# Ledger of designs, part 32: peptides against a protein of PDB entry 6MBK

Target 1, 240 residues: chain A of PDB entry 6MBK
Amino acid sequence: GFEMVNFKEEGFGLRATRDIKAEELFLWVPRKLLMTVESAKNSVLGPLYSQDRILQAMGNIALAFHLLCERASPNSFWQPYIQTLPSEYDTPLYFEEDEVRYLQSTQAIHDVFSQYKNTARQYAYFYKVIQTHPHANKLPLKDSFTYEDYRWAVSSVMTRQNQIPTEDGSRVTLALIPLWDMCNHTNGLITTGYNLEDDRCECVALQDFRAGEQIYIFYGTRSNAEFVIHSGFFFDNNSH

## One batch from the design tools (peptide; aimed at target 1 I61 V154 M158 Q163)

Design b2_p12_6_s2 (made by RFdiffusion4, then SolubleMPNN; from b2_p12_6, 4 letters changed)
Fold by OpenDDE base, seed 1:
Order: structure tokens, then C-alpha cells, then sequence
Structure b2_p12_6_s2 (fold): chain B 240 residues (1-240), chain A 12 residues (1-12)
């Protein structure tokens, strides 16, 4: 048991409602609850996706548009999740001029400028697509698609996108994982895996958590993710 | 077997 809590300093997180032991499977999220490239294809975005090469080539952009479409849909299944997402992010796309100026003395400035340029170009491209493509007429975005919308969506995706297997396990796809991604992060080991047999994400506790404690996870560093890919994932299936 | 769920650090 856990509950969503708004922590003063950390924002939304998960709090244990009972004692949770290390390695206990405390959280699972079925595929049907995930926002995936596949769910994007099966949504109102599907017809456009099927005809746009960039959406097809870039799953992260597909997720961004999926997120925007669902946000604009009052009856979206994901509304409760979307409402928990930050309205702004600490990503480079939200850097203030002073922050950018500070970074001009660093090597990071090149990456920041790259993100700005890419995002702006993508927005310009998709703005035209949304205005002109026949299949965009059904999108709730048609009359309201701003750079701020796009910036928010891509930032949401960049900060929250995860690699999961396709249903058949043959490929890797991208997913936003509701509820799970509300866990704040700590250093540790990857404790989340995808169970193909049950078609769900499974998260085991990184450590013991007492009732009332915030539950933290480790979603990995780039280096750790690479290590996991190369070294394998040790999931103690203590499903006893 | 579980497939690790990994954050994708690839920017757009």
C-alpha cells in the first residue's frame, strides 16, 4: 500500500501506507495503463501517425503528441495522471536567459542550443502539419498548439520516458509509466522490470520502507542504464 | 524473466 502525497520540497511522491520490505513487489503497472507509442497509434493521433514520417521515426515525439492530445481530451483515461505532471520543468528548454548565459562558459551550452534549435524546428514542422494535414482535423490540438504546449510535452517525455518491451518482446518501445514515475529518485539499483508474461511493469522496493515513509526509486543514470543493458538485470524473483 | 525498465536519456 502506498498513497500519493504532495511533499513540500519534493512535490508529488509516493508514501508507504504499510511497512514495505526490501525487494518486495509493492507496485505494478499493467501495459494498458501506460502511455506508449502503441497507445498513441491507437488514439486519435493514429491516423496522423500513420502518415507522418517523423512521428513514426521518433517515438518520443509521438509520445509528446499523445500526451498533448490526451491533455486536451476531457474524457481521457490519463487525465488523472496528466494532472500530476509538472506545468514546468528544470530542463534546458525552460532555462532563463541568465542560466543560458551562465552556461555559455561551459561545454553544456552546445547541448542546450541543440535542444532549443531542434525543438523549435520540430514545433514549426508540426504546426504546419496540424494546420494542413487532413488527419489533424480530429486532433483536439488543431486550434490550440503553441510552442509552450510542445515544450511542455517534449520536456515531460524527456524526463519521464522509459524503455519497455513491446507486447511480443521483440522490440523496445517508449512508455510513460503512471504512478510509478511519481516516485522520487534516490541513488541505488534498478528495481523496475517489465514482466512480459503478466504484461506489466513491476517495481520492487529498493529498501525497507516504514508506514508513513516516502518511497524512493532509482530509475538509473545513463551509465547505470548502460551497465544494466550489458550486465543484465538481477531481479530477485522472490515472488514467494 | 523481467526486462529492465530503463529511463531513456535520449533528448528530442
Amino acid sequence: as target 1 above (240 residues)
Amino acid sequence: SLVPVLHDFTPV
Scores: peptide ipSAE 0.544, ipTM 0.933, DockQ to the pose 0.579
OpenDDE base, seeds 2, 3, 4, 5: peptide ipSAE 0.516, 0.502, 0.531, 0.449; ipTM 0.927, 0.926, 0.930, 0.914; seed 5 fails the geometry check

Design b2_p12_6_s3 (made by RFdiffusion4, then SolubleMPNN; from b2_p12_6, 4 letters changed)
Fold by OpenDDE base, seed 2:
Structure b2_p12_6_s3 (fold): chain B 240 residues (1-240), chain A 12 residues (1-12)
Amino acid sequence: as target 1 above (240 residues)
Amino acid sequence: SLIPVVHDFTPV
């Protein structure tokens, strides 16, 4: 098994409570526990989603609003998960003026400015939608929707969103994966797959972990994600 | 067969 632990430098993570072997299935998360575009459509956000072209086109924005609605709902099933999320992020949207000034000498500044510009435009758009659209009246964020709320939600999604199959396996959708995303990250191979037969995410151990050790996963890089999509899921059985 | 679960790096 494993337990949630607050590590001094890394924040929340998972610690092994027993020895876990490499490639052992130690963690699984059923679809019903995931925050997905589908769960957003089935929530209080559903009526607005059905009428807003941006929510329909941008699954990540749909997840951001789903996250905000659930955070504002005291009886939300996902409250325990949301409480584990950082209040601030090291994403470009949280850069201090001095950090942005430092990046002005780099090519990264264009991406930073693009994120600021896009996020500000989206906030302004959705602020108006929330104030004026009939289907927004039932949203728990109706009277409390700040830029800080939106910045937090999109940063949470950008750092934690994953591609998973739809229930029928015909398409790809986006999901936040509670419990699993509490694992801090290391370099390695992707060891998480979706089992359509059991309708769950399955995570196998990247390496041996002893009782008391922190469990790390690898969620991929952009290049690795592209490679896996094209090449399939290779568990390198390094059976040496 | 498992379908790989990968982080989506697409920004908003």
Scores: peptide ipSAE 0.604, ipTM 0.945, DockQ to the pose 0.605
OpenDDE base, seeds 1, 3, 4, 5: peptide ipSAE 0.613, 0.559, 0.593, 0.580; ipTM 0.945, 0.938, 0.945, 0.939; seed 1 fails the geometry check

Design b2_p12_6_s4 (made by RFdiffusion4, then SolubleMPNN; from b2_p12_6 with R7H Y9F F12V)
Fold by OpenDDE base, seed 1:
Structure b2_p12_6_s4 (fold): chain B 240 residues (1-240), chain A 12 residues (1-12)
Amino acid sequence: as target 1 above (240 residues)
Amino acid sequence: SLIPVLHDFTPV
């Protein structure tokens, strides 16, 4: 038992509606509910995906376009999920000039600049693809593909993309995990796994949570700088 | 056994 709650300082998160014990399986998300590279291939994006080498090579970009296409589709299955996503992110692509200047004193600046350059190049490339490729004509974003759209989509993916197995378990693919990714983050251990037999993501509680407490998850051991660059998160005591 | 679900920190 949990519920989505808007926390004043942390934004949307999950709150326990009952006592949850450490290691208790409290949340699971079937593959059918995930936004994956496979679901992108099976969507309106599929024809373009099958012909664009960058989409094929970069699953994260495929997810970004999948997210944009679904956002632009009023009848998308993922509309409820997409509507819970932030409209803006604390990622480098949203940094103001002063924030970038502050980072100039850090080693992170090179990664920030790289991200800016790559994102701009990708946008320019895909803008041309969307305008010229025959299979782009069916995309709901054809007449409305801005840098802001792309920046949002890639930031959404960068902050929320996860590695999961393919259905047959033979490969790793990328997925956005609705509901699960509503959990805010804390330091700890990875407590989410994929159950291939049941074809679902399974999350066990990192610790005991009492009814009314916010449920936190852990994405993995990273430096604060890496979290800022990739996820926009900062952990006060990330000693690992 | 569960396969760990890992956040992918690879930038675009």
Scores: peptide ipSAE 0.507, ipTM 0.927, DockQ to the pose 0.912
OpenDDE base, seeds 2, 3, 4, 5: peptide ipSAE 0.479, 0.419, 0.067, 0.037; ipTM 0.919, 0.908, 0.748, 0.673; seeds 2, 5 fail the geometry check

Design b2_p12_7 (made by RFdiffusion4)
Pose (drawn by RFdiffusion4):
Parts: structure tokens; C-alpha cells; sequence
Structure b2_p12_7 (pose): chain A 240 residues (1-240), chain P 12 residues (1-12)
């Protein structure tokens, strides 16, 4: 019912190949396909996750390393997903100095500075950990772990991650949801939820989509400062 | 009942 298309404005997204009515369940993704903090713990990253206090406290950082470890693993279950991810992003981590300079004197620039400093600190910290700590000597990253790798990983997580209930429903965790996460944003209401009975992520159409029209979802009630800093885009006519 | 899937914007 849909195909991947490279749109000028939003980059790659989903386009309808048939008419899709509003409220139609048109997209579902089972839990098995998701990359979660739990799958990160049970992966080759597990030995380091158990020893490093930062990875235990910061699931979003755990997902970034999970993404990097699987990217460096030729036989990873998630290779189809990793190979279709973007190679670059428009998060401020990628901005030139003069591009950030336009934000001087604004409310938003402080968070740009924090993002930069946090990412650089994290890279330097984990570079040292990977090169020296025994619990990381079997990681794929020991051979090569560049700043570009880390910038890409944290950018992949911050622009795509989601909160989902745990398999039991009593807790929440962070996850990457393949296929569905290729939908771009428009104004509207959240129409994506997690179905605990079928154990899958389900998305109903936000609006009618005719064949040939791009399929959009509503990401959330976020400001443009949040969209730029964490999602890497500015949304014209953001009603929120 | 579905549990909303929310995009997480927590700083790293």
C-alpha cells in the first residue's frame, strides 16, 4: 500500500499506492523488529552495558551504541534497517559555525551549545572506555570508533527514537521502530499507538491519503526549537 | 486500548 520516495522537502518518506482512508490501520510493526534498550543489553554491547554507569542511566545513549555495534556487525538481524538509515542529518551537530552564529541572542542557542558539548564529552569518554576497558575489547567498535560515527548514531536516535511500553506493559523503554519511522511530519493528532495484545506498533491514517500522496504522521506537539535541535528540521506553520 | 507512541526528545 505504500512505496519509498525521495521527496525534495522532507527527504525519503512513504507515498500511498492506493487510497487510504482516515482512521484506517495501514501500518503495523511487531516488537521483534524494534531496536530497544533491552535488545541493546542482550547484544554484543551487553558486557559494556553491565559495567558502565552511563549506559545504564541513559537509554538513548545505549541505543546509539546499539546502532553502532550492529552497523559494524556484518550479520546483524537489523542490517536491513541500518542500511536504509540516512548517512547525514540536519541536527545542529552538523551545522557550520556561521550557521549557528545566526542564533546568537536567541532562547534556542543555549540548547545548541549543550548538545554540542554533551556529544563531544560523550564521544571522548566512550573512546577512552572502548580503547582501555576489558569489558569493551570484544566490541566491534574497538577497531574503529570515530567522532563521525558517534555524531551519526546520536543524531539517528534523537531524530527517530520513541517511548514504548515494555513487553509486560508495566514500564516504558526507548525504541527505534523500522519502516514506520520513515513517515514524515505534518500537523494533526497522534495516530500511532502500541498494541500490547498483538505486541506491535500500530498506525492509523491521520487523514485521507489518495494514491500518489505522501503519507504523513503527527510527530507530537513539539516546538520548532525542539524540531530543529532534536529532529533536524523546521516546520512551517507549526500550530504548537 | 492502545498506548500512544511518543517521540522522545530527552537531551543526551
Amino acid sequence: as target 1 above (240 residues)
Amino acid sequence: TLVPVLRDYTPF

Design b2_p12_7_s1 (made by RFdiffusion4, then SolubleMPNN; from b2_p12_7, 4 letters changed)
Fold by OpenDDE base, seed 2:
Structure b2_p12_7_s1 (fold): chain B 240 residues (1-240), chain A 12 residues (1-12)
Amino acid sequence: as target 1 above (240 residues)
Amino acid sequence: ALVPVLHDFTPV
């Protein structure tokens, strides 16, 4: 009972095509449709993952490279999802000089500089890995890996990564959740859970939505300052 | 039983 819509100010979102009641299960996404650390390990990235300590230790970077590999693969199952992602973000890694100068008066500047430094170091490391590691030869990004690519991928992951259980429920892993993550943010409660029996993410409506209304979800408890630092969001009605 | 899906804001 929803459709993808490009909203003028918010970008892509979901719009209800029928009335949806509060707490109604309106959206679910099976594990097989998720981009996860496990799907990264099972992809063309798998051989490199098995030998690179940073990819193994940092699931978010593994997701970033998974996203880049799939974007560069014309036959990727996730092409329709990837095409819905922004080409640029309002995250610190995309701040213009004037925006950075404005933030110099705030405590947030230290986190911005930290992100720049960390991302630059990671890019330099992985550029060398991609150029020299034998298991990088089959990667579709082998001959095209720019800082802009890496910046986009890590920003996509930072803004969209979620914790979900492993298939057996014994551990937590990271996932991008296609279709679900098209819901824009509003203040409220967490309304998404993972159903281990059916092996799917399940989202219930935060409130009543009428046909034609945009469907919003709550991404989590963060201050506006933390949202700016981690996701680029500013939510005027954020009570946190 | 549902396990909450939590958005992870940890920077890369």
Scores: peptide ipSAE 0.329, ipTM 0.875, DockQ to the pose 0.905
OpenDDE base, seeds 1, 3, 4, 5: peptide ipSAE 0.279, 0.051, 0.036, 0.324; ipTM 0.857, 0.744, 0.710, 0.872; seed 4 fails the geometry check

Design b2_p12_7_s2 (made by RFdiffusion4, then SolubleMPNN; from b2_p12_7, 5 letters changed)
Fold by OpenDDE base, seed 4:
Structure b2_p12_7_s2 (fold): chain B 240 residues (1-240), chain A 12 residues (1-12)
Amino acid sequence: as target 1 above (240 residues)
Amino acid sequence: ELVPVIHDFTPV
């Protein structure tokens, strides 16, 4: 019921190929298609992950390295997905000097400086790890790991990472959700859930979409995310 | 049963 389209102003997005009703299940993504902390552990990164405390403690960094490893792997299953990712982001790590100067007058500057500082420290740490750790020898990024690579990867993860249940439903893990995250965003309610029985992400339509219209989703704000955790989301016209 | 899929806003 949808197709990938390159929209002039918004980049890649999804367009409805038929009329979609509000709350209709129009998109699902099985776990096997997701980039997760678990898939990172099961990849070429796995041996390093098992020995690096930061990768183990910070699933978002694990996803960033997973993304970099898969990007550097020509035969990666996720190449079609990775190729749809932007090369640059409108995130603090990409702010120009003038933008940062402007933000110095705001409370946001502390978060920006924190991100810069943390990212720089992480890069320095992992550069050394990649150069010296025995399990890093098999990583496709060993001879090509720049700050720009790391900046891109962490920005990709920060903008696209989602909390999903583990396969057994006992814990929460992090995932990038291909195809689904191609939807551009609008204001509204979170309409994506994980179906543990079918082991897939399920997205229901936020509103009615007519054939030819761009499909928008809402991944939430921090406050909305907290609200959804406590209040849930729409279950109509989806498989439980 | 559906578990909400929520964007994680935790920075790296």
Scores: peptide ipSAE 0.599, ipTM 0.944, DockQ to the pose 0.621
OpenDDE base, seeds 1, 2, 3, 5: peptide ipSAE 0.598, 0.582, 0.574, 0.578; ipTM 0.946, 0.943, 0.942, 0.942

Design b2_p12_7_s3 (made by RFdiffusion4, then SolubleMPNN; from b2_p12_7, 5 letters changed)
Fold by OpenDDE base, seed 1:
Structure b2_p12_7_s3 (fold): chain B 240 residues (1-240), chain A 12 residues (1-12)
Amino acid sequence: as target 1 above (240 residues)
Amino acid sequence: SLVPVIHDFTPV
């Protein structure tokens, strides 16, 4: 009922191939297709994850490294997904000097500087870990781990990570949701839920979409300023 | 029942 399309202004998105009615379940993604903290633990990253306190404490960083490892793996199941990800982002970590200077007059500058400092420190830490830790020898990124790689990975995660239940529903974990996250965002209601019985993400249509129309989902309740800081998105009439 | 899928806005 949908296809991936490269829209001129919005980049990649989903387009309806048929009429979709509001509240219709048009998209679902089984857990096995998700990139999760659990899939990271079960990957080549697993041994390092099991011994690194930061990876264990920060699921978003674990996802970032998972993403990097899978990107560097030609036979990765997620290669088709990874290839759809932007090579660069409009997030603060990619801001040019003029953009940063503009933000110096705003309250957002503190968050931007925090992101820069944290990301740089994390990179320095993990660079050392990758170079020295015995379990890093199996990582496909061992000989190729740049700040640009890390910046890309954390930006990918920061813009796309979602809270989903663990398989048993007892806890919350983080996931990248392939195909679903190709939907561009609009204001509205959260229409994506996790079905534990079927072990899948389920997305129902926010509104009616006609064949040929772009499918939008609601990303979350944030101010424009928060969207800029966390996602690089800006909505003129963000009412949420 | 569905558990809402929520984007996590926590920065790194």
Scores: peptide ipSAE 0.577, ipTM 0.941, DockQ to the pose 0.915
OpenDDE base, seeds 2, 3, 4, 5: peptide ipSAE 0.562, 0.530, 0.567, 0.549; ipTM 0.938, 0.932, 0.938, 0.935; seed 2 fails the geometry check

Design b2_p12_7_s4 (made by RFdiffusion4, then SolubleMPNN; from b2_p12_7, 6 letters changed)
Fold by OpenDDE base, seed 5:
Structure b2_p12_7_s4 (fold): chain B 240 residues (1-240), chain A 12 residues (1-12)
Amino acid sequence: as target 1 above (240 residues)
Amino acid sequence: MLVPVKKDFSPV
C-alpha cells in the first residue's frame, strides 16, 4: 500500500509501496479514527463543551481544544497522530516581524492582523475559562495552557480541518483525518469522499503512482494567498 | 453514497 516518509522539502508524506492505479481506493479512515467535534464532545472536554457557547458555536476551536487535551494525555488514542504534527507552522501566527513587514505591502496584511487579534482574544478568553470554570478542573491542560499551545492547536486545525458529514448525513461537521492528511498537495481533482454506509473517509488515487513515488492529493481550489493564510505555503504550480 | 470531503481553511 503506502508508508509514511519524511521528505526533506515537503515534510511528512505518504510513499507508495506498490504500484497504485488511478482511481484505486488505496486509503480509507473509519470515523472512529477521526478527531471530530463529536469526539471532542465525547472526551474529557465534553462537560466544558456543554457549558461554553464559544466551543459550541466554533467547531474549529472545539477541535483545537480537543487536540490540546489529547496531546496532554499520554494514553490518548491519537498520540501517534499528534506526534506526526509539526511543532511549529509557517502560518501567519508564526510570522516573524520581518515577514509581517513584508506583508504590509500586500492585501494579506489585514487577514494576518485579524488572525493575530482573534487568536489572542480567544486565548485570553479561554485562559480565564480554564482557570475558573469547574469543568476545566479535570482537563489535562489546566496547568499548562500557554498562548504557544493555543497558537499551535489553532494552526494545526486551520491547516488540517475538513468538512465531513455527521453519522446520519444530516449535517456537516469538522474533522481531522489522521494518516490521510499526511498526503501532500498537487493539482488535480478532489479524490476523497466520505462513505456513509461504511462510515469512513475514502481516498482514491488521483493518478497512477509507482512503487517508491510520493502519493499526492488535491486539497481543493485555493489561491496562493489562501495557501499562505491557511496552509502556510505557496504552490507554484497552482492553476487557480 | 460517497460525499466529497473538503478541507476547510476557515480562520479560527
Scores: peptide ipSAE 0.200, ipTM 0.816, DockQ to the pose 0.923
OpenDDE base, seeds 1, 2, 3, 4: peptide ipSAE 0.174, 0.194, 0.034, 0.032; ipTM 0.811, 0.822, 0.722, 0.710; seed 4 fails the geometry check

Design b2_p12_8 (made by RFdiffusion4)
Pose (drawn by RFdiffusion4):
Structure b2_p12_8 (pose): chain A 240 residues (1-240), chain P 12 residues (1-12)
Amino acid sequence: as target 1 above (240 residues)
Amino acid sequence: SLALHSSPSDLT
């Protein structure tokens, strides 16, 4: 019912190959396909996760290393997902100095500075941990762990991660949801939810989509400052 | 700080 298309404005997204009515359940992704904090713990990263206080407290950082470890694993279950991810992003981590300079004197620039400093500190910290700590000597990252790797991983997580209930429904966790996460954003209401009975992520159409029209979802009621800093885009006519 | 900040979608 859909195909991948490289759109000028949004980059790659989903396009309808048939008419899709509003409220139609057109997309579902079972839990098995998701990359989660739990799958990160049970992976080759597990030994380091159990020893490092930062990875235990910050599931979003845990997901970034899970993404990197699986990217460096030729036989990873998630290779189809990793190989289709973007190689670059428009998060401010990628901006030139003069591009950030336009934000001087604004409310938004403080968070740009924090993002930069936090990412650089994390990279330097984990570089040292991976190169010296015995619980990381079997990681794929010991051979090579560049700043570009880390920038890419944290950007992949920030621009795509989601909260979902745990498999039991009593807690929440962070996850990457393949296929569905290729939908771009438009104004509207959230139409994606987690179905605990079928144990899958389900998405109903936000609006009618004719064959040939791009399929959009509503990401959330975020400001443009949040979209730029954490999602890497500015949304014209953001009603929120 | 080693915190990572973001705005994830809540699907709960």

Design b2_p12_8_s1 (made by RFdiffusion4, then SolubleMPNN; from b2_p12_8, 6 letters changed)
Fold by OpenDDE base, seed 2:
Structure b2_p12_8_s1 (fold): chain B 240 residues (1-240), chain A 12 residues (1-12)
Amino acid sequence: as target 1 above (240 residues)
Amino acid sequence: SLEIKMVPMDLT
């Protein structure tokens, strides 16, 4: 019903291969295909996770390290997904000096500086952890952990992390949703939910899409300022 | 079912 396409201005997205009607379930992703805090705990990162309070407290950082470990693993199940991720992002961590200077006239500059500071401190902390902690010895990034690696992983998670229910539905957790997160953003309503019975993410079409049209989803309610800070872009037709 | 949405990242 859809295919991955590299669009000129929007990068990778999904294109319909047939007509899709509004509210039609066109895309689903089983839990086993997701990158989650749980899959991080069950990976080579698990032993370190169990001993590091920051990884335990901050699921987003756990996902970032999960991405880095899997990227560095040639036989990772998620290699096909990771290869679809941008190598660089438009997030504040990638802003050029001129872009930062432009934002100095806005309130967003404080959030940008905060992201820089926090990310740098986290990198310094985890660099030391990776160098000294016994459970870091088996990590594929043990001998290669740069700021650029961390910046990329944090930006990937920042732009793509979602809340999903735990398997028993009692709590929420964080996840990256392969294939689904390739859909580019449009204004509208949330059309993705989690089906606990089938243990999968389910996405219904926001509108009718004809064969050959790009499929868009709504990421959530955000201001343009929040899009810049958290998603790295402005949405011109954002009604929020 | 729970709605799935992108969530802002807290770097604190």
Scores: peptide ipSAE 0.271, ipTM 0.876, DockQ to the pose 0.105
OpenDDE base, seeds 1, 3, 4, 5: peptide ipSAE 0.040, 0.256, 0.031, 0.029; ipTM 0.751, 0.866, 0.673, 0.662

Design b2_p12_8_s2 (made by RFdiffusion4, then SolubleMPNN; from b2_p12_8, 6 letters changed)
Fold by OpenDDE base, seed 5:
Structure b2_p12_8_s2 (fold): chain B 240 residues (1-240), chain A 12 residues (1-12)
Amino acid sequence: as target 1 above (240 residues)
Amino acid sequence: SLEISGVPMDLT
């Protein structure tokens, strides 16, 4: 019912190959296809995860390292997904000097500086961990872990992480949702949920889409400022 | 079903 397309201005997106009706379940992604904190724990990162308090406490960082490990693994199941990710982002960690100067007149500058500071500190910490921790020896990034790598992974997770239930539904965890996150953003209502019975993410159409039209979704209720800081998006018609 | 939305990344 849809195909992946590289749109000139928006990058990768989904295009309808048939007419899709509003509220139609057109896209689902089983848990086994997701990059989750649990899949990170079950990966080559698992031994280090079990010994590092920051990885255990911060699921988003666990996802970032999971993403880096899988990217560095030629045989990774997620290679097709990872190859669709941008090589750089319009997030604060990639801002040029002029963009930072522009933000100095806004409240967002404090969040930008916080991101710079925290990301740099985390990189320094994990660089040392990767160089010295016994369980880091088998990581594919052992000899190739730069700030640019970490910045990319953090920005990828920052822009794409989602909250989903655990398998038993007792808790929430973090996940990257391949295929689904290729839908570009529009203003509207959340149309994605998790079906625990079938153990999958389910997305219903926000509106009618005709064959050949790009399929858009709404990522959540955020201000433009929050989108800039966390997702790199800014759009004038944001009603939230 | 639980709604799925993007989650801001806490870096602290």
Scores: peptide ipSAE 0.132, ipTM 0.811, DockQ to the pose 0.105
OpenDDE base, seeds 1, 2, 3, 4: peptide ipSAE 0.040, 0.036, 0.024, 0.037; ipTM 0.730, 0.719, 0.646, 0.718

Design b2_p12_8_s3 (made by RFdiffusion4, then SolubleMPNN; from b2_p12_8, 6 letters changed)
Fold by OpenDDE base, seed 3:
Structure b2_p12_8_s3 (fold): chain B 240 residues (1-240), chain A 12 residues (1-12)
Amino acid sequence: as target 1 above (240 residues)
Amino acid sequence: SLEIKGVPMDLT
């Protein structure tokens, strides 16, 4: 019903290969295909996770390290997904000096500085952990963990993380959702949910799409400033 | 329902 395509202005997205009707379930992703805090715990990162309080407290950082470990693993199940991720982002952590100067006149500058400071502190902390902790010796990034690596992973998680239920539905956890996260944004309503019975993410069509049209989803109500800070883009007709 | 794609990352 769809295919991945590189669109001229929007980069990679999904294109319909047939007519899709509004409210039609056209895309689903089983839990087993997701990168989650749980999959991080069950990976080579698991022993370190079990011993580090920050990884345990901050699921987003756990996902970032999970992403780095899997990227560094040639036989990773998620290699096909990781290869679809940008190598660089337009998020604040990648801003040039001139871009930062431009933002000095806006309220966004405080968030930018916060991101810089927090990311740098986290990197310094985990660099030391990776160098000294016994369980870090098993990580494929043991001998190669740079700020650029961490910046990329954090930015990937920041732009793509989602909150989903645990398997038993009793709690929430964080996940990266392959294939689904390729959809580009438009105004509308949230049309993605989690089906606990089938243990999968489910996306229904926001509107009718004809064969050959790009399939859009609504990311949620955000200001343009929030999109810049968290997603690295502006949306001209943003309803918020 | 799922939360928003690209939930703001709290780095604090």
Scores: peptide ipSAE 0.114, ipTM 0.799, DockQ to the pose 0.124
OpenDDE base, seeds 1, 2, 4, 5: peptide ipSAE 0.108, 0.035, 0.104, 0.032; ipTM 0.798, 0.688, 0.794, 0.681; seed 2 fails the geometry check

Design b2_p12_8_s4 (made by RFdiffusion4, then SolubleMPNN; from b2_p12_8, 6 letters changed)
Fold by OpenDDE base, seed 5:
Structure b2_p12_8_s4 (fold): chain B 240 residues (1-240), chain A 12 residues (1-12)
Amino acid sequence: as target 1 above (240 residues)
Amino acid sequence: SLEITGVPMDLT
């Protein structure tokens, strides 16, 4: 019912190949296809994860390293997904001097500086870990771990991470949702949920879409400032 | 079902 298309202004998105009705379940993604903290633990990163307190405490960083490990693995199951990810982002970590200067007049500047500081510190920490920790020897990124790599992974997770339930539904965890996150954003209501019975993410259509139209979803209620910090863009029609 | 929303990344 849909296809991936590279739109000129919006980048990759989903286009309807047939008419889709509002509230129609048009897209679902089983847990096994998700990149999660659990899949990170079960990957080549698992041994290091089990020994590093920061990876254990910060699921988002675990996802970032999961992305890096899988990207560096030619036979990774997630290669098709990873190849759809931007090589660069419009997030604060990629801002040029003029963009930072512009933000100095805004409340976001403190958050930007915080991101710079924290990301740099994390990189320095994990660079040392990767170079010295015995369990890092199995990581495909051991000999190639740059700040640019880390910046990319962090930005990827920052813009795309979602909260989902664990398999037993007792807790929440973090996940990247392939295919689903190809949908570009519009104003509206949350139309994506997790079906524990079928163990999958489910997305219903926000509105009617005709064949040939781009399918949009609503990522959640965020301020423009939050979009800048976390998603790297302003949303002009943000009613929230 | 639990609603799925993007969550901000805490770097602290």
Scores: peptide ipSAE 0.157, ipTM 0.818, DockQ to the pose 0.104
OpenDDE base, seeds 1, 2, 3, 4: peptide ipSAE 0.031, 0.039, 0.037, 0.022; ipTM 0.671, 0.717, 0.728, 0.644; seed 1 fails the geometry check

